# Designs tried in a protein design run: peptides against a protein of PDB entry 5KEZ. Part 86

Target 1, 320 residues: chain A of PDB entry 5KEZ
Amino acid sequence: NVAIYNPFRPWWERYQPVSYKLCTRSGNEDEFRNMVTRCNNVGVRIYVDAVINHMCGNAVSAGTSSTCGSYFNPGSRDFPAVPYSGWDFNDGKCKTGSGDIENYNDATQVRDCRLTGLLDLALEKDYVRSKIAEYMNHLIDIGVAGFRLDASKHMWPGDIKAILDKLHNLNSNWFPAGSKPFIYQEVIDLGGEPIKSSDYFGNGRVTEFKYGAKLGTVIRKWNGEKMSYLKNWGEGWGFVPSDRALVFVDNHDNQRGHGAGGASILTFWDARLYKMAVGFMLAHPYGFTRVMSSYRWPRQFQNGNDVNDWVGPPNNNGVI

## One batch from the design tools (peptide; made by RFdiffusion4, then SolubleMPNN)

Design b2_p15_6_s4 (from b2_p15_6, 10 letters changed)
Fold by OpenDDE base, seed 3:
Structure b2_p15_6_s4 (fold): chain B 320 residues (1-320), chain A 15 residues (1-15)
Amino acid sequence: as target 1 above (320 residues)
Amino acid sequence: SWAQEQYEKYRKSLK
């Protein structure tokens, strides 16, 4: 991915890929392979956060400022380490003036235009699908158990399916023969927009962002909410079917006040309430649960916004 | 909408 130095190596640089090389702030491919092996050997499975909707931002300077030193040129859509070129992006398909998503009530824009400047891959192309599948299959062969698909809302479900259909079975050294990768898709659906979580049920599980948002409201006792109202928690609260839901109290985005949930989201900053929420989530049978492991950072609020929300985990000069 | 604004906050940080 792009190496960002202003601000200094933010967490979100990981979501601006310039290649599919397993060479990042966390280590090289050999170290990753070693980690996966060690984890699998003790029954801990690895799921990769796969960024496949886009490459890096269109305004990032060309060069070799990347975690693996690969050259890239966003301006010309040149990512030779893949390789991608101008033919592999949706620039010509997006019809907005800016090239970015401008109207989230237009599903076509949401899928075909750039997400805040992030170069949008033409996932309708078999070439692009194959390059992504190759990346994911490499990970599968290493021994990962599945994937979180980042920014799934911005990909056509059919394109995702086409990629998934190219995937190998899981590594038989650790998984039963014929096992398929576990897939969960990040889709923010709080209602009111044309893109629905149900559009993605055919590909795997979907993040249920209403879960953390509503649970936070209840635990905080906002709007007269009571714990007793959780008696029909899950589908009874309008959530997606349990077998399609991946649930969580917070994630890296809404922990910082980003994404769905807003101020209702409970985080480790409110330790007692957070433990209550996480405990409830783990005890309740609804959905597939995910627990957040995070870190403290020097929050600095200005006009209601944390100006340090970019801060990544503790690191040694950018190396984690 | 409020939800849209919150969603975009994350994405804008990626610039």
Scores: peptide ipSAE 0.052, ipTM 0.777, DockQ to the pose 0.098; fails the geometry check
Fold by OpenDDE base, seed 1:
Structure b2_p15_6_s4 (fold): chain B 320 residues (1-320), chain A 15 residues (1-15)
Amino acid sequence: as target 1 above (320 residues)
Amino acid sequence: SWAQEQYEKYRKSLK
């Protein structure tokens, strides 16, 4: 991914890829392979946060300022380490003046235009699908168990399906023959917009962002809500079917006050309430549960906003 | 809508 130095190596630089090389501040391919092997050997499975909707921001300067030193040129849509070129992006398909998503009530813009300047891959093209599938299959062959598909709301479900249809079965060294990768898709659906979580049920599980938002409100005792109301928690609260839901109290985005949930989201910063929420989530039989493991950063609130919400995970291994 | 605003804030953080 791109190396961002202002601010200094933020967490979100990881979501601006310039190649599919397994070479980041988290480690190199050998280190990753080693981790996957060690984890699999003790029954711990690995899923990868796969950024396949886009490459880096269109405004990032061209050069070799990336975690693996690969050259890239956003201006010309040149990513030779893949390789991608101008033919592999939705620039000509997006109809907005800016090239960015301007109206989130327009499903076509949401899927065909750039997400806040991030160069949008033409996932309708078999070439692009194949390059992504090759990346994911490499990970499957290493021994990962599945994937979180980042920014799935910004991809057409059929394009995702086409990619998934190219995936190998899981590595038979650790998984039963014929096993398929675990797939869950990040889709923010709080209602009121044209893109629905149900659009993606055919591809795998979907993130249920209503879960953390509503649970936070209840645990915080906002609006007179009571824990007794959680008796029919899940489908009874209008959430997606249990077998399609991936649920969580917080994620890396809304932990920082971003995205769905706002101030209702409980995090480790509110330890007591957070433990209550996580405990309830683990005890209640709804959805596939995910527990957050994060880190502290020096929060500084100005006008209700943390100006240090960019701070990335601790790193002292010398990997650039 | 509130949901739209939250979504935009979410994605803007990636700049």
Scores: peptide ipSAE 0.041, ipTM 0.783, DockQ to the pose 0.093
Fold by OpenDDE base, seed 2:
Structure b2_p15_6_s4 (fold): chain B 320 residues (1-320), chain A 15 residues (1-15)
Amino acid sequence: as target 1 above (320 residues)
Amino acid sequence: SWAQEQYEKYRKSLK
């Protein structure tokens, strides 16, 4: 991914890829392979956050400022480490004046235009699908158990399916023969927009952002909400079917106030309430549960927003 | 910043 130095190595640089090389601030491919092996040997499975909707930002300077030193040129859409070129992006398909998503009520824009300037991959092309599948298959062959698909809302479900159809079975050294990768898709659907979580059920599980938002409201006792109202928690509250749901109290985005869920989202900053919410989530039989493991950072609020929301995990001068 | 842009994106997603 791109190496950003202003601010200094933010967490979100990881979501601006310039190659599919397993070479980031977390380590190199050999170190990753070693970690996966050690984890699998004790029954801990690895799921990779796969950023496959886009490459880096349109405005990032060309050069070799990346975690593995790979050259890239956003201006010419040149990513030779993949390789991608101008033919592999949706620049000509997006019809907005800016090239960015301008109207989230237009599903076509949401999927064909750039997400906040991030160069949007032409996932309709078999070449692009194959390059992504090769990346994911390499991970599968190493021994990962599945994937979180980042920004799935911004990809056509059919394009995702086409990629998934190219995937190998899981590594038989640790998984039963014929096992398929576990897939969960990040789709923000709180209602009110044309893209629905149900559009993606055919590809795997989806994130249920209503879960953390509503649970936070109840635990905080907002609007007269009571714990007793959670008796029919799950589908009874209008959530997606349990077998399609990936549920969580918070994630890295809404933990920083960027949240789908607003101020109701509970985080470790409110320790008592957060423990209550997480405990309830783990006890109640709805969805596939995900528990957040995060870190503290020096929050500095200005006009209601944390100006340090970019701060990544604890590190030693950029080295994690 | 990119983070600010993401905040705006998620804000839109809430509507």
Scores: peptide ipSAE 0.029, ipTM 0.736, DockQ to the pose 0.325
Fold by OpenDDE base, seed 4:
Structure b2_p15_6_s4 (fold): chain B 320 residues (1-320), chain A 15 residues (1-15)
Amino acid sequence: as target 1 above (320 residues)
Amino acid sequence: SWAQEQYEKYRKSLK
């Protein structure tokens, strides 16, 4: 991914890929392979946050300022380490004036235009699908158990399916023969937009953002909500089917206060309530649970916004 | 929508 130095190595640089090389702030491929092996050997499975919707931001300077030193040129859509070129992006498909998503009520914009300037890959192309599949298959072959598909809302479900259909079975050294990768898709569906979580059920599980948002309101006793109302928690609250749901109290985005779920989201900053929420989540059978492991950072609020919401995990001069 | 606004707010952090 791109190496951002202003601010200094933010967490979100990870979501601006320039290659599919397993070479980041967290380590190189050999180290990753070693980690996966060690984890698998003790029954801990690895699920990769796969950024496959896009490459880096269109405004990032060309050069070799990347975690693995790969050259890239956003302006010309050149990512030779893949390789991608101008043919592999949706520049011509997106019809907005800016090239960015301008209207989230337009599903075609949401999927064909750039997410906040991030160069949008043409996932309709078999070439692009294959490059992504190759990346994911490499990870599968290393021994990962599955994937979080980042920004799935911004990809056509059929394109995702096409990629998934290219995936290998999981590594038989650790998984039963014929095992398929565990797939969960980040789709923000809080209602009010045309893209629905159900659009993605065919590909795997979907993040249920209503879960953390609603649970937060209940535990906070906002709007007269009561714990007793959780009697029909899950589908009874209008959430996706349990077998399609990945549930969580918070994630890295909404933990920072301005994401999906808003201020209702409970985080480790409110330790007692957070533990209640997480405890409830783990105790309740609804959905596949994900527990957040985060970190404290020096929050600095200016006009209600944390100017340090970019701060990534504790690191040694950028190295995690 | 509110959901859209919230979505855009945190997605901007990726830029």
Scores: peptide ipSAE 0.067, ipTM 0.780, DockQ to the pose 0.094; fails the geometry check

Design b2_p15_7_s1 (from b2_p15_7, 9 letters changed)
Fold by OpenDDE base, seed 3:
Order: sequence, then C-alpha cells, then structure tokens
Structure b2_p15_7_s1 (fold): chain B 320 residues (1-320), chain A 15 residues (1-15)
Amino acid sequence: as target 1 above (320 residues)
Amino acid sequence: SVKDRRDAGIKLLYG
C-alpha cells in the first residue's frame, strides 16, 4: 500500500493498495506465512481484510512511496506491480462531475464512482477479477481461512460472486478437503439507501451495522431503551437473518466516530459499558461475532471531531 | 432518507 507521511503513517494507508504484494508495515510475506502457520497449528484461523474495490487515492503522488517499494502512478492509473492500467478502472463509467460518489441514493454512483477519491477498479472485467482472485488464492494457499471484503457496498454483488467463483479450496494442511473460504462483506445498510445488505447474501455473510448502533442506544439507556427490549434481539429488531450476519459492537471506523452508528457506538473508551455490550454479544446466539482489538491514541477534539482519528496502532517509526 | 455515516470515516482513507 501507499506509505503516507502526512499524517505520519495513518491506519488508513492500509486501505490504499498499490499492489497485492504481501509486504507492509506488519512484515514481509515470509513473516506473514510464518504467522499463519503458527496460528493454524494451534487452531487460530486467519481472515484477511481484502481491499479489492479500489487502489489508492487519485491525489497520491506518483513514485515508489509504498510499503513494498513498488512504483505507482495514480494520475495515469498505472500500477505495474499488478499490473493495472487506465483500462482497469471505472473512470469512463462514472458520470459524476468529480469522478467521486456524490449521491448515495444513486446505486450506480455508489458502485461505479470513486469512494472519496479512491481509484475504482473495473470489477466487471475478467482481467481485474482474475488479478484479484490470484491475490486471494495466494493467501488461501498460504493458509488463511477466509476474507473480509472491504467496501463491498461499492462493488456489484455479481462482480464479487465472479471473483469468489475463482477461489481455491482452503489449504488441506489445516482444513478439511473441499473447504471453502469464509466470506463476510462490509456492507453499511442502516436503511434509507437503495443498496441493501440482502443484495449480498448470496456471496456470504454481511456486516450488520444496526447491531452495534442499536445495542449502544440500549446499553446507554438512550430514548427510554431498556435491556428488557432485547428479548427479541436479532431478527426481531429488523436485523438480517442470523446466518447472514456478522455482528460487532464497534469497528475501526465507527470507533472513531465515523462510519455507521454515530455517537451510539460503544468503544473501549467507555470501558464498563463496552464490556457489558461485548459480553451480551458473546452470550447471545445471533450472528457471527467479531470482537474488536484496538488501542489508545491521543484524541484531540476540535469542533466535535478528533483530529487524531488517523493515528494507527503503536509502532516504531511506522513499523508495527 | 438519511445517508449512512460512512463518508466521514471513509474520507480518512483518501487522506
């Protein structure tokens, strides 16, 4: 991915890929392989956050400022380490003036235009699908158990399906023969927009952002909410079917006041309430549960916003 | 309808 130095090595640089090489702030491919092996050997499975909707931001300077040293040029859509070129992006498909998503009520914009400047891959192209599949298959062959598909809302479900259909079975050294990768898709659906979580059920599980948002209001006792109202928690609250739900109290985005959920989201900053929420989640049978492992950072609020919400995990001069 | 709050969060990704 791109190496961002202003601000200094933010967490979100990881979501601006310039190649599918497995060398980042966390280590090189050999180290990753070693980690996966060690984890699998003790029954801990690895799921990769796969960023496949886009490459880096269009405004990032061209050059070799990347975690693996690969050259890239956002301006010309040149990512030779893949390789991608201008033919592999949706620039000509997006019809907005800016090239970015401008109206989230327009599903076509949401899928075909740039997410806040991130160069949008033409996932309808078999070439692009194949390059992504090769990346994911490499990870599968290393021994990962599945994937979180980042920004799934911004990809056509059929394109995702086409990629998934190219995936190998899991590594038989650790998984039963014929096992398929576990897939969950990040789809933000709080209602009110044309793109629905149900659009993605065919590909795997989806993130249920209503879960953390609503649980937060209940635990906080907002709007007269009571714990007793949780008696029909899950589908009874309008959430997606349990077998399609990936649930969580918070994630890296909404932990910072961003993403879906707003101020209701409970985080480790409110330790007691957070423990209550996480405990409830783990005890309740609804959905597949995900627990956040985060870190403290020097929050600095200006006009209600944390100007340091970019801060990544503890590191040594950018190296984790 | 109300747009989800992804814009604020995802803008961080762009820098």
Scores: peptide ipSAE 0.044, ipTM 0.775, DockQ to the pose 0.090; fails the geometry check
Fold by OpenDDE base, seed 1:
Structure b2_p15_7_s1 (fold): chain B 320 residues (1-320), chain A 15 residues (1-15)
Amino acid sequence: as target 1 above (320 residues)
Amino acid sequence: SVKDRRDAGIKLLYG
């Protein structure tokens, strides 16, 4: 991914790829293979956060300022380490003046325009699909068990399916022959917008963002909410079907909202309430649960907003 | 300057 120095190596640089090389501040490919093997040998499975919707931001300077030294040029859409060129992006499809998503009520913009300036890959092209599949298959062959598909809301479900159809079965050294990768898709659907979580059910599970938001209001006793209302928690609250839901109290994004990590969202910053929420989530039989493991950063609030919400995870391994 | 990739998403969650 790109190496961002202003601010200094933020967490979100990891979501600006310039290649599909396994070479980041988290380690190199050999170290990753070793970790996957060790985990699989004791029954711990690895699911990779796959960034396949886009490459880096259009405003990033061209050069070799990346975690593995790969050259890239956002201005010309040149990513030779893949390789991608100007033919592999949705610049011509996006009809907004800025080239960015401007209206989330327009599903076409949401999927064909750039998310906050991130160069949007043309996933309709078989070439692009194949390059992504090669990346994911490499990970599958290493021994990962599945994937979180980042920014799935910004990809057409059919394009995702086309990529998934190219994937290998899981590595038979650790998984039963014929096993398929576990897929869950990040889709922010709180209602009121045209793109729905149900659009993606055919590809795998979907993140249910209503879960953490609503649970937070209940635990915080906002708006007269009571714990007794959680009796029909899940589908009864308008959430997606349990067998399609991946649920969580917080994630890295909504952990960084206003206040102590967001409005209703509970985080480790509110330890007591957070433990209550996580405990409830683990105890209640709805969805596939995910528990967050995060880190502290030096928060600095200005006008109710943390200006240091960019701070990345601790790094003390010498990897640039 | 480079923006946080989830600025739009965060606004959707809290806006």
Scores: peptide ipSAE 0.032, ipTM 0.715, DockQ to the pose 0.429
Fold by OpenDDE base, seed 4:
Structure b2_p15_7_s1 (fold): chain B 320 residues (1-320), chain A 15 residues (1-15)
Amino acid sequence: as target 1 above (320 residues)
Amino acid sequence: SVKDRRDAGIKLLYG
């Protein structure tokens, strides 16, 4: 991915890929293989946060400022380490003036335009699908158990399906023969927009962002909400079917106060309430649970915004 | 709206 130095190596640089090479701030491919092996050997499975909707931002300077040193040129859509070229992006497909998503009520924009400047891959192309599948298959062959598909809302479900159909079975060294990767898709659906979580049920589980948002309001006792109202928690609250839901109290985005769910989201900053929420989540049978492991950072609020929300996990001069 | 907040957040993170 792109190496960002201003601010200094933010967490979100990971979501600006320039290649599918497995060398990042966390280590190289050999180290990753080693980790996966060690984890699998003790029954801990690895799920990769796969960024396949886009490459890096269109405004990032060309060069080799990347975690693997790969050259890239956003301006010309040149990512030779893949390789991708201008033909592999949706520049001509997106019809907005900016090239970015401008209207989230337009599903076509949401899928075909750039997410805040992130170069949008033409996932309709078999070539692109194959390159992504190759990346994911490499990970599968290493021994990962599945994937979180980042920004799934911004990909056509059929394109995702096409990629998934290209995936190998899981590594038989650790998984039963014929096992398929576990897929969960980040889809932000809080209602009011044309893209629905149900659009993605065919591909795997989806993130249920209503879960954390609603649970937060209940535990915070907002709007007269009571714990007793959780009696029909799950589908009874309008959430997706349990077998399609991946649930969580918070994630890295909404933990920073500007993501889906708003101020209702509980985080470790409110330790007691957060523990209550997480405890409830783990105790309740609805959905597949995900527990957040985060960290404290020096929050500095200016005009209601944390100017340090870019701070990533504890690191040694950028190396995690 | 929620989407506005999300958009703003994403912009802050990735813009």
Scores: peptide ipSAE 0.038, ipTM 0.761, DockQ to the pose 0.112
Fold by OpenDDE base, seed 5:
Structure b2_p15_7_s1 (fold): chain B 320 residues (1-320), chain A 15 residues (1-15)
Amino acid sequence: as target 1 above (320 residues)
Amino acid sequence: SVKDRRDAGIKLLYG
């Protein structure tokens, strides 16, 4: 991915890929392979956060300022380490003046235009699908158990399906023959927009963001909410079917949320309430649960916003 | 300047 130095190596640089090389601040491919092997050998499975909707931001300077030193040029859509070129992006399909998503009520914009400047891959192209499949298959062959598909809301479900259809069975050294990768898709559906979580049920599980938001309001006793209202928690609260849901109290994005909408999210900063929420989540049978492991950073609030919400994991001068 | 992933997240979650 791109190496960002202003601010200094933020966590979100990881979501701006320039290649599919397993070479980042977390380590190199050999170290990753070693980790996967050691984890699998003790029954711990690895699921990769796969960024396949886009490459890096259009405003990033061209050059070799990347975690593995690969050259890239956002301006010309040149990513030779893949390789991708201008033919592999949705610039021509996006009809907005800016090239970015401008209206989230327009499903075609949400899927064909750039997410806040991130260069949008043309996932309708078999070439692009194949390059992504090659990346994911390499990981499968290493021994990963599945994937979180980042920014799935911004990809056409059919394009995702086409990629998934190219994937190998899981590595038979650790998984039964014929096993398929476990897929869960990041889809933010809080209602009110045309793209629905149900659009993606055919590809695998989806994130249920209503879970953490609603649980937060209940635990915080906001709006007269009571724990007794959790009697029909799950589908009764309008959540997706349990067998399609991946649930969590918070994630790396919404634990950094602000304003009225984000304030309900419980995080480790509110230790007691957070433990109550996590305990409830683990005790309740709804959905597939994910527990967050995060870190403290020097929060600095200005006008209700943490100006240091970019701070990544503990590191030594950029080295994790 | 480069827009960060956090901004995208905030936009998606809270409009």
Scores: peptide ipSAE 0.032, ipTM 0.729, DockQ to the pose 0.428

